# Peptides against a protein of PDB entry 8OXM: the designs that were tried, part 170

Target 1, 371 residues: chain A of PDB entry 8OXM
Amino acid sequence: FKAEFRLAGGVNLPKIIDCVGSDGKERRQLVKGRDDLRQDAVMQQVFQMCNTLLQRNTETRKRKLTICTYKVVPLSQRSGVLEWCTGTVPIGEFLVNNEDGAHKRYRPNDFSAFQCQKKMMEVQKKSFEEKYEVFMDVCQNFQPVFRYFCMEKFLDPAIWFEKRLAYTRSVATSSIVGYILGLGDRHVQNILINEQSAELVHIDLGVAFEQGKILPTPETVPFRLTRDIVDGMGITGVEGVFRRCCEKTMEVMRNSQETLLTIVEVLLYDPLFDWTMNPLKALYLQQRPEDETELHPTLNADDQECKRNLSDIDQSFNKVAERVLMRLQEKLKGVEEGTVLSVGGQVNLLIQQAIDPKNLSRLFPGWKAWV

## One batch from the design tools (peptide; made by RFdiffusion4, then SolubleMPNN)

Design b2_p18_7_s4 (from b2_p18_7, 10 letters changed)
Fold by OpenDDE base, seed 1:
Structure b2_p18_7_s4 (fold): chain B 371 residues (1-371), chain A 18 residues (1-18)
Amino acid sequence: as target 1 above (371 residues)
Amino acid sequence: MTELEKEMGLAIAEFKRR
């Protein structure tokens, strides 16, 4: 280990450390403190299995459909080491960095990211109608710019087009796999883009199995397909390559139902894998910048009331696990809202749900659904 | 013209408008 570390930014200030391996190679590692990396590690294993299924199918293999994975080594319940995704940038950093973000560079007369955030926070406790109106005003005055990522990084037209296709395929694969696993909407800082491959890397997998629906502001989209995410696909948007790659991914997932159910069942009942949403985690994920000052952890909430019957906790856990498995089985059968859909019908419904400005306007403002 | 060829043509036209 080198004696020097860098901060990766964010609330938990994770430390980037450089390590020299026994092979003499320098490797960057991210050390997270106060975070449970076990969920990230488990989700990476599930992604590797999904990749194996996608590689076995001729149509998905020909399209190079994969979800990007990274190495996670959990060290404790609140610490671990991540392989630092070298050559990646958070989509949020590229788009809405305060100094040099793409929105500021390409749309200098649009609303600032701060103005958008403020407008949406002002209506956070308002009606769905008021949220929708303000969201539409924000969207009109904050136009997408993510097309410029591939255009800045890839100057050759043929390479640029190939990388935009790689991006579109990566979004499609991660969206469908993410939907099946119930990852939901992803904060823009938790989606990295590889500057060489244009593929996405999803990090901080602390919300899975539709636990985003039980947040104080419930999730309303199956995955992140915001205007900038779509703009990165170019002029065809969600039509053409994206839709076809979603359909081919969904075909493989549905045809692998038994394998996916068996894997997820083992994980849901693993006593070392806490996937359930707890109130503290829910508050942390939807914490307001203003609320950072008052959450002194009063450590003194008496340990006495947590002795409620182990039997009732286990029964409640088992019922939640069963509901997750039932919902996973429904998704893999194409059951949406009590109706069995074809792969094309299911994918179409999911795309329409994900891009619906009514659904996007209802998301937690901290997740920046206008980006 | 395959759907991919149409997307390539549109993409080349998009790139030239940069």
Scores: peptide ipSAE 0.111, ipTM 0.809, DockQ to the pose 0.013
Fold by OpenDDE base, seed 4:
Structure b2_p18_7_s4 (fold): chain B 371 residues (1-371), chain A 18 residues (1-18)
Amino acid sequence: as target 1 above (371 residues)
Amino acid sequence: MTELEKEMGLAIAEFKRR
């Protein structure tokens, strides 16, 4: 290891360290403290299995449908090492960086990212109607700009078009697999884009199996398909390539039902894999002050040992695991709201749910559903 | 014209308006 480290931005100040391998190659690693990387490691393994299924199918293989994965080495319940995704940037950093974000550069007369956030925070405890009205005002005065990512990085028209297709395919694959695994909406800082491939890398996979629906502000979308995510696809938006890639991914997932159920069953009953939502994790996900103010809440969580009998904890856990497996089986059968849908019908419903301004307006303001 | 050719034509027209 080199003696010097760099800070990656963000609340947890992850350390970027350079190491020299036994092969003499320098590799960058991200050391995260205070985060449980076991869930990230497990989800990366599931993504590798999904990629194997997608590579076996001729239609998805021809389209190069893959989820980008990274190496995760969990060291403890609160620490680990990640492969540093060299040549990636958070989409949130590109879009809404304070000084030189794409929204400020291309839309200088629109609301600032801070003004949008402030307006949505002011209505956070208001009615769904008031949230929707303010969200529509924010959206009208904060127009999407993510098309400019590929336009800035790829100056050749043929390369630009190929990279926009790679982006669209990456969004489609990650959206459908993310829906099957119940990853839900993703914070804009937890989606990286590769500056060379235009493919997405999803990081910080702390919400899975629809546990985002039991947050204090429940998720209302099956995956992140916000206006900037759609704008990156160009003029066709969610139509054409995106829809077809979602359908082909969903076909492979539904045809692999037995394999996916078996894999997820093993993971849900793994005593080392805590996928359940707990109150502390919920607070951490939805009470992060985005402001850099050093308020260390010394939450003396008094360990109120609720001595629930071990038998009642196990029975409660098993009932949640069974419910997750049942819902996964429904998704893989195309059962939505008690109705069996075709692949095209199911994908259409998911797209409509993900782009609905009423659903987006109800999301936690910290996840920036207007971006 | 294939669906991909339509998407390419629209994309080229989008790129030229940059």
Scores: peptide ipSAE 0.087, ipTM 0.788, DockQ to the pose 0.013
Fold by OpenDDE base, seed 5:
Structure b2_p18_7_s4 (fold): chain B 371 residues (1-371), chain A 18 residues (1-18)
Amino acid sequence: as target 1 above (371 residues)
Amino acid sequence: MTELEKEMGLAIAEFKRR
């Protein structure tokens, strides 16, 4: 290991460590402290399986529909080594970096990222109507710029177009698979973009199976399809390549129902896989940046064990697991709000839900729904 | 014209407006 480390951004300040392998190759590793990487490891295995299903289907294979995966080596409940995705950047770092973010460079007269965040934080405890009005004002004065990512990185027109297609396919595949698995917490720091492939890498997979809906501010969108995400697709937006790739991904997932249910069932009942939302984790995920100083959880172990009989805890867990499996089965049947939809109908509903400014305005301000 | 050819034509027009 080299003696030097770099800090990656974010609350947990993960350490980027360069290591020399026994093969003499330098490899970057991300060492996360205080995170349970077991959830990430399990979700990466599920993504690898989804990739196997997508590669077996001729239509999805021809479109190169895949979810980018990374190696996770959990070392303990509080530490692990991630394969650092060399040549990736958080989409938030590219878009809304304080020094030289794309919004500041291309839209210098728009609201700053800080002004947008402040405006949305001021209305956080207000009505849905007030949140919607302020969100629309923020959106009017903060115009999308993510098209410039591919335009900066790929100067050749043919390469630029190919990479924009790779990006659009990556968004579509990860959005549909993420929806099926109920993946939450898709803020701009949990989504990386590969600077060479233009493909997305989803990190921090600890909010799964729709557990984002039980957060203090519940998640209201099936996946991240914000204005910058759409702007990266170019002039067609969500129409054309994106919609078709979503439909083909959804078709493969629905046709693989038995396989997906069997695997998720094994995972939900694995005693080593804690997928349930803990109240402390819920508070941590929706902490205000200003409150970061004081809530060291002194796990004072003395908070009364409410002797919920082990039987009542187990019964409550089993009921939640059953509900997750039932909802997964509904998604794979195309059941939305009690109605059976076609693949095209289901994909259309999900796109409309994800782009709805009423849904986006209700998200936690830290999710940055205006980006 | 395939849908991909349409998207390619639009993308080339977008790139030329840069």
Scores: peptide ipSAE 0.130, ipTM 0.821, DockQ to the pose 0.013
Fold by OpenDDE base, seed 3:
Structure b2_p18_7_s4 (fold): chain B 371 residues (1-371), chain A 18 residues (1-18)
Amino acid sequence: as target 1 above (371 residues)
Amino acid sequence: MTELEKEMGLAIAEFKRR
């Protein structure tokens, strides 16, 4: 370890530590305090298993379909070490940075990211109809620019094309794997892009098994497929490489049903793996920027756990775990809304749900569905 | 023409327009 550390900022004051390996390579690590990294560690193991399944299949191996993983070492219930994703940037930082974001650079006459956020915050408590109208106005005046990421980074046309393919494959693989696992909270700061590979790295895996649907503002999309995400794929958008890579990923997942169910069953019943949504976590994830001031951590989480009979908690937990397993089995059978779909039909439904402006307009404004 | 060749052709046309 180097003697010096840097603070990454934020409420939890995570420490960036540089370590020299036995191989003489410097590795940056993020030490998080007051954050439960166990869920991230578990989800990384599941992603590694999904990658193993994808590498065994000839069609997904030829397409180099992988979900990017990072090393997580939980140290306690509230601390751990993350491998720092060196050479990655949050897609939100590239797109909507206040000073030099791609939207401001390429679309200077569009609404600012702040204006878009303000407009959507004003209608947050309004009807779905009012949210939809304002979302459509925001979208009309905030046009996608993420195509410029690969164009800025990769000046050679052949390299640019290969990197755009790598990006599109990464979006497809992570979208389908994320949907199967019910991964939520896919806001623009929880998705990193590698500046060298153009592959996505999904971080903060604290919302899984469709627990995003029980948030105060429920998640209404299966994965992030917003206008900028699609614009990064280039002129074909969701058609061509993306759709085919989704279908091939879904085929491998469906053909691996027994393996995936067995793994998820073990995880759901692991007493050390808290995947359930709690009210404090829900408040933290959907906290308003204005509400940062008053959440004194004075609600002893300890006092409310003591009064529910352990038996009623366990029975309620087991019923939730069973419902999660049943829904996972349905997804892996292609059962959507009580109908059995083909791989192509299921992937098409998921794409349509993810791009539907009615679904996107209903999301929490902090998710930035217009980006 | 393979699907990949079609996508390459579209990508080259896209790159030349930017």
Scores: peptide ipSAE 0.144, ipTM 0.832, DockQ to the pose 0.013

Design b2_p18_8_s1 (from b2_p18_8, 7 letters changed)
Fold by OpenDDE base, seed 4:
Structure b2_p18_8_s1 (fold): chain B 371 residues (1-371), chain A 18 residues (1-18)
Amino acid sequence: as target 1 above (371 residues)
Amino acid sequence: PLTPRQKAIVEELQALLE
């Protein structure tokens, strides 16, 4: 390890450390000192397996459909080493970072990110109708700019076009795999974009298996498909390449049902992983300041054990695991709201749910559904 | 490094994929 470190930002002050491998290669590592990286490490393994399934299928292989992965080495319940995603930037950093954000640069007369947040926070406890009206006002005065990411990074028109396609494919793959694994909406700081490939890297995998639905403000979208995410796809938006890549990814996931169920079963019954979100954890996650790019600390099992008899914990855990597996099986069968859908029907429903301003307006304002 | 248990899970999962 080099003696020098850099701060990556966030309240946990993760340290970027350069290390020389036994192969003589320098690798940047993010050392987190307050986050349980075990869940991230496991989700990265699940993503690698999903990638293996996607590589086996000729149609997904030809499209190079992959979810980007990073190496995670958990060191303890509160510490780990991440391979830092070199040449990546959080999409939130590009879009809404202070005065240098793309919204401020390209739309200087629109609402500031702070004004948007304030307006949505003011209606957080209001009716769905009031939330929707304010969300529409925010959206009207905060127009998407993420198209400019590829335009800034890729000046050659042919390269720009290919990178926009790579982005669109990456969003499609990560959205469908993320939906299957129940990752839900991903905060804009927890989605990195690779400045060379235009592919997305999802970090902070602390909310999985639809645990976002049990948050104090329940999640209402299957994945992040906000206006800026769509704007990055270009003029066709969710139509054409994105939809087709979602369908082909969903086909592979549904055709791999047994494998995916077995994987998730093994992971749920691993006593090293608390996949359960208790109401206190859920409340804590939604009380965090937005500027905290914190990987969710798994509240130590020790703080939960002090309040429940061991026997009720084990029975409750098994029931949660069974419910997660049942819902995963439903998704992989195309069961949505008690109806069996085709791959195209299921993907269409998910896209419509994800882009619906009514669903987006109901999200926790801290997730910035207008970005 | 993966924990011995995470390795065993990965190995089992690899074997299910072979």
Scores: peptide ipSAE 0.005, ipTM 0.402, DockQ to the pose 0.022
Fold by OpenDDE base, seed 3:
Structure b2_p18_8_s1 (fold): chain B 371 residues (1-371), chain A 18 residues (1-18)
Amino acid sequence: as target 1 above (371 residues)
Amino acid sequence: PLTPRQKAIVEELQALLE
């Protein structure tokens, strides 16, 4: 370990440490404190298995469809070392950095990221109709700019085209795999982009198996396919390459149903894998800036009330696990809203749900659905 | 490190994929 550490930004002040591997290579490691990295570690293994399935299929292999993975070494229940994704930036940092974000640089007359957030926070407790109207006003005055990421990083037109294609493939693969696994909390800080490959790296995988739907503000989209995400694909948007890559990924997932069900079943019943949403986690994910003052961790709340009958908790857990498995089986059969869809029909429904401004307007303002 | 059980699960899952 080098004696020098850097602080990454954020509330938990994660420490970036430089480690020398046994191969003599320096690797940056993110030491995340207080967060359970076991979920990330397990989900990375699931992604590796999905990648194996995608590499075995000729059509997905030819398209180089992969979900980017990172190494997770859980050290304890509350600490771990992530292999820091060197050469990645959060998409939110590129797009909506307060000083030099791409929206401010390319669209100086649009609303600021702060103005957009403020407007959406003001209507957070309002009707869905009022949220939709304000979201549409925000969207009209905050136009997408993520096309400029590849244009800034890749000056050669042939390289630019290949990188935009790699980006589009990465969005498609991660969107479909993420939907199958029920990944939530896909805000702009939990999605990194590799500055060399243009591929996405999804981090903070703590909201899985559709547990985002039981948040105080439920998640209403299957994956992040917001206007900037689409703008990064270029002129074709969701049509052509993205749609075809989603369909080919979904085809592999559906054809691997038994394998995926067996994997997820083992994980859901692993007593070391706490995938269930709890009230404290829900509060942390959807905490309002106003509520930061009162969560002094009163260490002293007695362990007494956690003695609710272990039998009733276990039965409730088993029923939730069974429901997750049943819903996963439905997805892998193409059952959506009680109807069996073709791969193309299912992918089309998911794309429409993900881009619907009515669904996007209902998301928690911290998710930044206008970005 | 993966727990011995998590490692066994991964090895068993790898074996199911072979």
Scores: peptide ipSAE 0.015, ipTM 0.492, DockQ to the pose 0.022
Fold by OpenDDE base, seed 5:
Formats: C-alpha cells, sequence, structure tokens
Structure b2_p18_8_s1 (fold): chain B 371 residues (1-371), chain A 18 residues (1-18)
C-alpha cells in the first residue's frame, strides 16, 4: 500500500489507495465505507446488461457505445474495495484541485474554485432569480478548460482525436443510460476519467430511480452536461457525435423496454437492495462543509424508528416502487411531460434541460454546476 | 459480492437477455 490516499466524493468519503499487487502491478483501489457497495454492485450489473443490449445492436456496436464498469470486491459486510481501472482520476481532481487544477493552470485570472463555491453557497437559501444571476456571474468568470485533458494526455494528434471521440461517446452513453435509470448525485468527484481511454467511470450509484428529485435541494438536470463536460468534446460541443450517440443509445433503450422494465422491477422489490432515499442519506448528500464537523457517526439509524406501522411503511414502499416503474415505462416510451416524443425529440429535450443555466443554478452548490 | 439472491437475479436476467 502506498501511504498516499486521495479522497473520492460521495456518501462515505471513499479513499483511493494505490496498491502494488504481488504481481508488481499498481492497482488503484477505492476503499468505500459501510453501506454503498451493494448498491454500486447491483448498478454495475445493470450497466453490464445495458452494455449487452448496446453490443447486440449493430449501430451502437459500430460506435463502441459502452458504459465503463468496475469490479466491486467486497472485503466485509461493512467494507469493500472497488477495483478501479488503473489510471482513473476524478474529473473534479483534474479540473479544480486547489494547487494544480486545470482551471488554475490555464485560467489563473478567473475566479478560484473556492470563490465560485463560496458565491453559490451565499445564495443557497435565496430565490431562483438571485441564484441564476450569481450562477451567470460565476460562469462568466470561470471559463471551461476540460479540452486540455486530452491535449495533456495524448500528444499524438491522431490519438488525441480518437480519444476525444471516445470521451464524447462515453459521455453520451452514460448520460442516456443514467437518465433511463434515474441516476443522481453526478458531482465532479463521482465521475472519473480514464487517463488511457478517455472514457468516464461513474461511481457512487446510491442515488438512482430519480431519488435525487426528492432531496432537500431537488436535482433539476437529467445528467451532468456542464460547461467543462461539453468543453471536453471540442469545437462541436453537444452537436454531431454526442447527439447522434445519445439518439442511438436511446433507440436501443426504447427498443429494450420489456427487458429493462423486468430488470428494474426485480431490483425494486429485492429486499436486499435499498434504493429508497432516507432522511439521513439525504442530509449526508447535501451537508454543508461547515456541518461535516458535527455529524459524528453516532446517529444510530435505530433511534428514528418512528413507529409507523409496518403496514404503512410497506404500502408507502410499494407506491414508490410502482411510481418508479411507471416513470421508467414513460421514459422508454418517450413520454415527457405528458407528450410522446421521437428519439430525436426526447434526446433534444434532455440536452436542453441538462445545459439550461436556470436548471443548473438551482442545484445544490456541492454538485458544482459551474464546472 | 452480490448476495446469492442478487447473483441469481443477475443470472436469471442474463438468461432473459440471451
Amino acid sequence: as target 1 above (371 residues)
Amino acid sequence: PLTPRQKAIVEELQALLE
């Protein structure tokens, strides 16, 4: 084990530990804390099934549309090591590291990542209009730099171009599948990039089935398509390759409706798969950095046995599960806001929702919507 | 690991995909 650890984002402050194996290979291992390894393991298998569907279709197979998956190696009931692909880094560490982040290196006269976060935290309890104005000021003074990731890692122009396409395809595939599964909490520490493939690895999959919409600060975007995410695609942005890869992914998902519904139904009714948002998890996900000091892990989950009759809990659970299945069926039919959309119409709506500064300004400041 | 049940669900779902 190397003595150096990096913090990944998410609910249990997972530690990235560099391990040298007995085979002399360096393996980055994420040591995740207590509860989330089972949720991550289940969602990784859902991603493997989505990858199987994408490989069966000729158009998505030709484009190499896949979601990067990782092995979950549980060490105990309360601890596990995620075997990360060697050579992954959180996009947040590359972009907004305090000492040597890409924003500081390429845009030294812009606002610091800390100044941006402070400005958005100051307006957190303000109106949507005031949040929007401050978000626009932050965005004006914090310009995207993620184009430099591929330029730093891939010096050969032909390799650089191919890796930029791999990145764009990875963003498209993960965005559409993430939307179908209702993945939330897509902050900059929960998205890794592979330094060799330029593909994204989504981690901390504990906010699924649109449970991000019931957080104290609701999620307002279908996936992360922020200015830096778009800047990594190069001059075409969301147009051309990204849009076409989203459309082809959505086409496969919509044509696989019965399979995806059956999969999600089995998972929603698995008593070992806790996908529901609870108040403690919600509080944890939207904690202020200032509030991290007081939450000693001594809040035993045991004490808020609110004596809701077991029958009322089960009835409430079943109603939430039914609502999740209905909403999944709507997405797979292209039903958005009561209207049936074509694949192109649905993908266009999702892109517009994800890039809308009004939606981005309403997100929790910890999500870092300006990055 | 996946629980034995989660493994069975995945194997069943893989079989439904084949």
Scores: peptide ipSAE 0.017, ipTM 0.566, DockQ to the pose 0.022
Fold by OpenDDE base, seed 1:
Structure b2_p18_8_s1 (fold): chain B 371 residues (1-371), chain A 18 residues (1-18)
Amino acid sequence: as target 1 above (371 residues)
Amino acid sequence: PLTPRQKAIVEELQALLE
């Protein structure tokens, strides 16, 4: 191990450690502390299985629809080693989280990311109407720039076009699989983009199975499809390639219902997986300002004394597992709001929900729905 | 508990991940 570490971007400030292997090769490793990486490991396994399903289908295979995966080695309930996604950058770092962020470079007269966040934080406890109005003002004065990622990285027009298509396919695949698995909206630091492939890598998978709906500020979108995410697709936006790739991914997922239910059932009953987001963890995910200091929640050891009978824990767990499986089955049947939709109808509904400024304005401001 | 069919699917899927 080198004595030097770098902070990766993101709420949990994971440490990037350079390790020399027994083969003499230097490998970057991401060390996350205080978080259970078992969820990340499990979700990577589910993504690998989804990739296998996508490769078996001719239409998804021809489109090279895949979710980027990474190796996760959980070391403990509070520590693990991730393979660092070499040659990736957080989309938030490219867009807003550095002095040379794309918004500042390409839109120097727009609101700063801080001004946008401040305006949305001021209305966080206000009406939906007031949130919507302020969100629209923020959006008008903070125009999308993510198109410039591919333009900066890929100077050849033919390569640029191919990489923009790879990006669009990656967003489509991850959006639909992420919806099926209930990943919800994703913080801009938890979406990495590969600087060579233009494919997305989703990290920090601690919110799954629609747990985002039980957050203090519930999620209102099925996946992240914000203005910058759409801008990266180019002039057609969500139409054409993105929509078709979503439909083909959803078709494979729906046709693989039995397999996906079986996988998730096995994972839900894995005693190593804590599926119950502690309300404190949910609160913590929404209360951490990006910049605020190490307030160690001293989880005082004394809250151990709610010895809920082992039977009540098991019954509560089974009810959560059943609810997750039921909701997964509904999604895989195309049941939305009590109505059975076609693949095209379901995908259309999800896209419309994800891009609706009314839904975006209701999200937790810390997730930067204007980016 | 997984059904015999679910177990077989899990074993097949596990063998595809190995």
Scores: peptide ipSAE 0.010, ipTM 0.449, DockQ to the pose 0.019

